# Designs tried in a protein design run: peptides against a protein of PDB entry 8HF1. Part 86

Target 1, 320 residues: chain A of PDB entry 8HF1
Amino acid sequence: NVMLYATKPTEVMVSFPHQEQVLTVTRLISAEIEKFYVSLDLMNIGVQPIRRSKSLQCLRDPSKKSFVKQLFNDFLYQMKEYGIYAASIAIISLIVEFDIKRRQAETLSVKLMHRTALTLCEKIRHLLVQKLQDMTYDDDDDNVNTEEVIMNFSTPKVQRFLMSLKVSFADKDPKDICCLVFVERRYTCKCIYGLLLNYIQSTPELRNVLTPQFMVGRNNISPDFESVLERKWQKSAIQQFRDGNANLMICSSVLEEGIDVQACNHVFILDPVKTFNMYVQSKGRARTTEAKFVLFTADKEREKTIQQIYQYRKAHNDIA

## One batch from the design tools (peptide; made by RFdiffusion4, then SolubleMPNN)

Design b2_p16_2_s1 (from b2_p16_2, 7 letters changed)
Fold by OpenDDE base, seed 5:
Structure b2_p16_2_s1 (fold): chain B 320 residues (1-320), chain A 16 residues (1-16)
Amino acid sequence: as target 1 above (320 residues)
Amino acid sequence: ETYPRISDKVEYIEIP
């Protein structure tokens, strides 16, 4: 029980300026998704047979429309919170998911629904890539993965996070690094992982220093759709991190499920800490001497973040 | 049109 260990990491806050600017491309993409939702609501997909999954788990939404909307809402969240560069990676995950769902479709109407969603994702991908290319002279896709493009098309939050990694780990021995990065949402793990791969490759001071991996919790909504490949990836990623073949792990609330990982010297909380359990579980991984627990906050939320941490510290001390 | 480029200075504020 991680709560029983009085971990005393240094708790550090890193602030970033609030993002007020909404890019024109982001507005266009949001408007295309909203138009798609109107069309999706008008689609007659028929009465889907209530497949009684033997497990009392989630009533498969017979409409399957809610799941489509959830994926696009998660994409919109990632685009808003992390920026259009992160969104260009996130959209690929939607393309893969909708292609799988299209192939698995039991009815022509459901197949058409997923085909329409996939067509929208390809349009969004094109709009994002075209926008990233505005800073490149060459039409070569590799030119969009420079440090400059990543930074200019990332939110202040992501820029501050990347700068914090560079300052913290530039030219260090990779063996001295055991870093966790906590994010709120499952899909953010893969998005930030892809962003970090490109950033590390574009940053000479980090290329041979940071080896990232990601882990996501079990899909409680649809365990049957958790691909054998995803489960193999999760096991491999955790093992690589345990063996020291990876030294940075991006994770969501997965560590609440009791995944045993080694003592870390850095824990980065990229998204706001929303629960006491998340605070205790994430902080409880910073167990080494001189371990750092780093919180990212908008400047306007700084005081609220500090007060929330004091409340969590008090509650933790009252239980310990 | 890009996001605003923030300062490269990272300020670490210890929470007392």
Scores: peptide ipSAE 0.679, ipTM 0.971, DockQ to the pose 0.784
Fold by OpenDDE base, seed 2:
Structure b2_p16_2_s1 (fold): chain B 320 residues (1-320), chain A 16 residues (1-16)
Amino acid sequence: as target 1 above (320 residues)
Amino acid sequence: ETYPRISDKVEYIEIP
């Protein structure tokens, strides 16, 4: 049951200049991943035994190669959409995942595949960190997390998003804030969370105002593959948000799965609204008095976004 | 080489 709540939030658009500027480092990283895919396709990892459970068959590429490619494709998306600063955080998640998979590998060939992927991630991390350090005088790792570095190495979309948060929440009482940030992809939640942590720490007006958390969507495919740690962390993050110990939650399509969160006063849609369900569910969380539903759009896509929202409003009113 | 810095002004446009 989509709870048709009577309270209509104010729908607001925030535009950003669309720039297809591809940094030299981004091109180098993309080329390294492409070379790796060629090498990965040549790797003989043997036929993995099809585990008999039908639910496991859809996710377990018997080669495990598709999962490796998926992680790098998601990384490439994050680097393109959010910039090299966000990519420096995203790559750490790949490093952790490939190290886990390397340690859990049942065969030497699978272990080697994950080791090769890990080595590539380490190289990518080095290229990204070195690029972030170009603006720092001191080689000290602590200096890459400044507001200036974050802004200069983030896409216009992310810059506008961060500015919007600063304008919306600077020097406010943390108790008056209940904010959701919607992103398209599950892995983006963690990447944007890490970026927000660093941005908030570097921004005095937000440091004691915003406490972010993130939700990772359950992989619909098997609760057996979700680490016990991930499930515990998700429960804890949701509880912290319910208790007001966190006042900003980054989420993807997770809210489609019926996660009950409180009524929010701010809902930010960082990525384009691609489905009617996402529109209804995300908008349906902005339920407080004077709640804002904020859409981020490229300037070139402004009219298309408005027309899409009108279509969704019409469709929603026809069901209500 | 960095991304272009955008204006610090945030324009909120209400969708009518």
Scores: peptide ipSAE 0.678, ipTM 0.971, DockQ to the pose 0.783
Fold by OpenDDE base, seed 4:
Structure b2_p16_2_s1 (fold): chain B 320 residues (1-320), chain A 16 residues (1-16)
Amino acid sequence: as target 1 above (320 residues)
Amino acid sequence: ETYPRISDKVEYIEIP
C-alpha cells in the first residue's frame, strides 16, 4: 500500500495566469456540439434488444446517445482546459471511436447516429486545423507542430507545464529521469501524450532526453469493450517504463489500482488534486532522493491549493 | 486570435 511509505518529496507549486478569454473558434465549436445534441435528442434509434451478455454499457445507455454525449463532453473539457492544439489531437480519438462504433452498428439508425457524430468531428477537426494554420504561411500540416504554434494555441496551464519540462529536463541524461504526469481524465492521457510527442520533437533540448508513454485505467464501465489491442498497448507501455525505454509516463487514477511502477524523481500534477487518495498515491511515487512533487495552479487559486495540501498532509500524518 | 503567450520564466515555489 503506497500510504505506508513515508515519502518526503519536495512539494512545489508552479502557477499560471488564469485564462478568462474564450477564443471565437472554441465558441463556434461549442455551439455546433450543442446544435448536434438537439438533433441527437430528436433521433429515433429504437430500443435495442438488451443482449444479456454485453452487460453494463447497454444497460446504462439503451439508446447509445449518452455515450456519444460523453465523448463530446470530454472533448469540450479538453479544449477548455488544454486549448485548441490539444483539442486538434483529442478530436482524432473521437473520429476513431465513432468510426469503430459506426462499423459495429447493428441497426441502420445507430449507424446513422455514429455517422452524424463522425461528420461533426470532421467539421470540428477542420475548424481547429484552420485555426492552427493562422500562424503558418504554408498549408503543410507539419508546420502546425512547431513550438510556437503549440505554445500560442495552448492554455497558460499547458504553456507553463511545457516550460517546466524544458527547464527541468533540458540536456539531461535520459537514464536520470523517471517522471510521472498525472491528469484527471483518461482521455486527457492520450491528447497530452500526442502534444508532448510534437513538443519534444520541436524542442532540440528534449528530443533525445524525454521518451513519453501513457497509461489509462481499465474502463470499469465496459472492460469487455477494451480492445485486446488497448490491453496489449497498456502492458507494453508499463513494461517500457519499467525497463527505462520510456522515462515519462502520463497517467490518470490508474496508479490507485496497485500498478507497481518504479520510484520516480519527478511527479507532475497537471490537473487539480481533487481527492486525498489521489494526493497520497501520486505523492507516494516520488520516492527517490531529491524527488519533486509539482502542482500546477492558477494564480487566483494559489492560496486555496496551499490550504488543500496542508489538509492532505495533516490527514496523511494522522494515518501514518 | 491566440492564447496569451506567458513568460518563459518558471517559478518553483516550495510549499512550506
Scores: peptide ipSAE 0.671, ipTM 0.971, DockQ to the pose 0.780
Fold by OpenDDE base, seed 3:
Structure b2_p16_2_s1 (fold): chain B 320 residues (1-320), chain A 16 residues (1-16)
Amino acid sequence: as target 1 above (320 residues)
Amino acid sequence: ETYPRISDKVEYIEIP
C-alpha cells in the first residue's frame, strides 16, 4: 500500500500596495447609477409572482428591481476591485443581460425598466471607452487593448497579478503549465478572462504560452436557470482544460466535489479567501511535487492574511 | 488620470 503522501503545495503570499484612489470617471459612473436607483424606486412595474426559490438568499423582489440593482452592484464591485479596464469588459455582460430581459419582458412597464437600464449601461460603456482612449492617439477601439492601457487602467491588485503571470510563465512550454485562478464572484470570471485574453495577446512572452478558459460554478440555484448554452460552455471549458487545449482556468467557485481536473502546479487566489471550504478545496487542486498556492493580499492586510491561513491550516490538520 | 503604476518586481513571500 503506497500511501501516496499528497505533497503539500508551497503556500506563497504576493502583496500589492493598497490605494483608495478613486478616478473621476469612477465617481461619475457611481453617481449615474445612484441617480438611476432613485428613478428605479419610483417606477411602478406591478406585482410579479414570487417564484419561491427554495434557496433563502435571492428574495426575488416581485418587481424584478432587485435583479437590476444586483447587476449594477456587481458592476460597481468589478470597477472598484479590478479597475476601469476590467469594468469596460464587465459592462458588456450587463448590456447582453438587460437586452435579453428587455426582449423577454411580459409587460410594457418591465420592458421600459430594462430599456432604461440598458441605456444607462451604454452611457457607462461610452464613458469607460472614452477614458481608455485618453492614452491613444487614434480613436480606434482596437488601440485600447495594449499592455500599457491594460496596466495603467487596472488596480494595483490586477497589475501585480498580471506581473506574477508574466514572471511565472514567460517563455515556458505550454504543456508544463496547469494553472487555476480563483475569484470570488461569478461575473469576475468573465471580465478577468477577457482582460487576460487581451493581455496575453499584447505580451509576446505569453502569447503562445498561456491559453485561458473560464468556468463559473454550478449555481446552487435550480439547474433551470442555467441556460443550455452555459452548461455546454462549462462542459467544453472543462474538456479543453483536461485535454491540455487550455492550461489556465479561471473559476468563481470552488470546483464542486466531483469535477475531476488534473493535478495543477499553480493555484492563484486573486481575491481574499473568505471561507475554510474555499481554502481546502482550492489548495487541494495544487497536487504536483512543486505546486504553488499563491495568495494576493494588500500590504496593509499581510498580517491578517497570514493569521487567517494559520487558522485554516490548524482546522485542516484537526480534521485530516 | 490613471492608476499608479506599481513596481515590476514580484516578491514571493513563503508563508512558514
Scores: peptide ipSAE 0.666, ipTM 0.970, DockQ to the pose 0.786

Design b2_p16_2_s2 (from b2_p16_2 with L5R H11V F12Y)
Fold by OpenDDE base, seed 5:
Structure b2_p16_2_s2 (fold): chain B 320 residues (1-320), chain A 16 residues (1-16)
Amino acid sequence: as target 1 above (320 residues)
Amino acid sequence: ETYPRVSEEVVYEEIP
């Protein structure tokens, strides 16, 4: 019964202003993706050979169109929730995935579909990079990674998150830091990791303090779709965090399946806590003396967030 | 056109 003797972490909340304004570039990108969906629905890609694994038959879109739409919908979510700077990193993951799928395509029609998706991703990348360069005098891609550019092109939520890291960890001993950052979605881990690398590099008081890693939870839908490379990378990232070679770990809510990480002194929940299980598991990692459990909430959702935490506390006490 | 800049003040509000 490991829960009985652990000092309860201090639960704290950081509020951020609700983002009502949508940037013109994000509207343009959304409209280009919608136009692409219309064209994608008109594409005849034929019937794909059903791979005979009985368990995967129901989840395989034989057209692969649903997978393409899923990746773009996941991108649109990241652009909305984290901003255009995070989106400029996220689009690279789509480019890589569509290039792999294009090369692996068995038919010319499927190759063309992935090529068209890739062409759209390159257009989106150029629109995003051009927008980041609006604050730079030099056309050099390296100039878009300043603290100022990151902050100006990140949502209020991400700005408050980065500021919270700076205030919490500026000029501290790296050995005194054991931090988890929880995000809702698997693809967000890599996006926020890339953003944090650039932010830490641009923030002198954090450069030698924070060493981030990310972990992507196991794909509960099909372990057969996890690349051997992804599984090796996950094991390496967890080991680096256990060995103290990394002191900040970004993870999705899928830590449900028994990834044992050490007790942490900081747990940040970047996205809303949607389930009791996520609350218990993430909070259960904040086990050191004076551990903090930090929630981010929009100002308009503050009261709802507090009430949700009270409900989760009550439910947790009724089980303990 | 950029996102609104939030205040540099970070307030950790303890949840009672």
Scores: peptide ipSAE 0.661, ipTM 0.967, DockQ to the pose 0.781
Fold by OpenDDE base, seed 2:
Structure b2_p16_2_s2 (fold): chain B 320 residues (1-320), chain A 16 residues (1-16)
Amino acid sequence: as target 1 above (320 residues)
Amino acid sequence: ETYPRVSEEVVYEEIP
């Protein structure tokens, strides 16, 4: 039961300039990944034994190559949509995942495949970090997490999002803040979380104001494949948000699964609203009297976004 | 080479 509480949050739009420019470093990284895909297709990793569990069949690409390509495609999406700073965080998640898979490899060929993927991730990380350091005078790795570096190496969308957070929450009481940030993809939750941690730490007005958490959607994958660690972490993150120890939650479509989250005063939609269900569910979390529902749109898509919201409002009113 | 910097002004446009 989607409790269609008739919450009337103020719906606001924040525009950002559409970015057509692709940075040279992003082109280089994309080309390296494409070259890797050609090499990956030539790798003979043998036929992996189809484990008999029907629930396992959907996730275990018999070749394990599809999963490797998925992770890099997800990374390419993050780099494109959020920028090279966000990509520098996202690549660490790939490094961790490929290292785990390398260690868990049942065959030498699969181990080598994950090792090759890991080596590419290390090269990509180096290219990204080197680019972030172009603005730092000192070779000290610690200086890449400044507000200036974050802003200069984030897409206009992310810049506008961060500025919106600063304007909305600067010097506020953390108890008065209950904020949701919706993103389209589960892997974006971790990336934006890491970016926000660094941004908040670099922004004095936010350091003691915002405490972010993230929630990763349960894949419709058998609960047997979610690491016990990941499930424990999700429960802890939700509990921290419920207890007010975290006041900003980054989430994807997870809220569709009926996770009871508190009434929020701010809901930010970082990515385009693609479904009516996402609109209703995300908007339905903005329940306070002064609740804001904030949409981010490219200037060129502004009119299309407005028309889409009108359609969703109409459809919502016809059901309520 | 960096991304274009957006203006420092955040405009919240109410969707009517």
Scores: peptide ipSAE 0.658, ipTM 0.967, DockQ to the pose 0.792
Fold by OpenDDE base, seed 4:
Structure b2_p16_2_s2 (fold): chain B 320 residues (1-320), chain A 16 residues (1-16)
Amino acid sequence: as target 1 above (320 residues)
Amino acid sequence: ETYPRVSEEVVYEEIP
């Protein structure tokens, strides 16, 4: 039980300027998704026969339209919170998912719906990549993966996060690092993983120092839709982290499933701490001597973040 | 058009 551990990590906050300006490309992409939602609502996909056995998702979304909207809403969230560089990675996950759903479609109407969604994802990918190339003199996709491009096309929060990793881990021995990065959404784990791979590769001081992995919680909505591949990936990622072959793990809600990970010396909370349970469980992993628990906050939300941490500390002490 | 670049200084502010 993580709550029983009297962990005394140093709780630290990293502030970032609030980003009010929305890039023109982000507005264009949002408008294209909204137009697609109008089109999607007009699509007649028919009543799908309720296959009794794959019950829960088919019961929740008989039209399969809500699942399509959920994926695009998660993409819009990632683009807003992490920036257009992260969005260029996130869109690939949508492309893969919609191509799988298109191939698995039992009706022509459902196949067409997923094809239309896929076509929109390819358009969005093109708009994002073209924007990343504004800083490059060459049309080579590899030129968009530089530290400079990553930083200029990431939100202030992500910039501070990457800089915090660089300052914390530059030229350190990989064996001395045990780092967790907590994010709110499962799709963010893969997006931030891809961003970190590119950032580490472009940052000499972190190359051969950080080896990232990611783990997502089980999909409580449909364990049957967790591909055998996703379950194998999760088991492999956990094992690599336990064996020290990976020293940075990106997690969403994993601690709720009773997955035991080793004591860590760094815990980064990339997204706002929304629940007391998330606070206690994530902080409870920072157990080594001189462990750090790092929060990211917008400057305007700094005081509110401090007060929220004081409330969680008080509530934790009242239970301990 | 890019996001504003944050300062290169990373300040770890300890929460009292």
Scores: peptide ipSAE 0.651, ipTM 0.967, DockQ to the pose 0.790
Fold by OpenDDE base, seed 3:
Structure b2_p16_2_s2 (fold): chain B 320 residues (1-320), chain A 16 residues (1-16)
Amino acid sequence: as target 1 above (320 residues)
Amino acid sequence: ETYPRVSEEVVYEEIP
């Protein structure tokens, strides 16, 4: 009876300064979205069929207006939590989605609604890019992807995360790295992926060391809404990570559905651990002998985070 | 106007 002592990962915390500093550009963008919501509420788009999905939690009001508001609310969250550099990447995903919805619109009123949302996204993109260019001598879009621009226009949490990657992985053999990064929201996976691609490309010590990939969970909503392309992308991303062609995987709550990935040596939790299930599943991926489970916390929430981890450890030991 | 720059020192504090 070889008792496979499951090596428990070392649980570590990285603190970052909590600053409520709201940049002037973020206030302007928030005010433009609020004005747009007032305009959107006045739009007559006709009666939309309410699909009652049986699962209670995501009352996605299938109203085409509710979906538009959800995308902008998710954008506002990303801009607040990750900063204006991450927001400049996130807004592109909204532009693509609203252009698809505009083309698929069955009525002129719905087409106009998505066109108005798209015009707002283009305005937001220009405001963000112009702000990133304030640090560049040349107005060339390519010059905004420097390490300095990324760091200066990212929140303290994101800065500390990027520094943690640099310190942990600089000049290492890519074969010795198996890293997971957990984020709360589906849209954050793609945003942080784009940010990491630019950061790795701007950081010589990481260019040939880290190869990122991202995976978004199956939407618990009908598999019919997942494009065939998204399902193919997920399968390809998992396979690249299994084959060692990618050594850093960004995941949302996807691993709750039992996606089998290899034992990892680093697990980063970029967003707060909100559930016991998220704690157990993410920690359960850190299975190498020297595995690290890394939490990011604001300095003001450090004690609360420690107490929450103690509660989760106790609950896990009572079940095991 | 930019975000405040954090210190370059990364401290991994072990949770006891």
Scores: peptide ipSAE 0.654, ipTM 0.966, DockQ to the pose 0.802

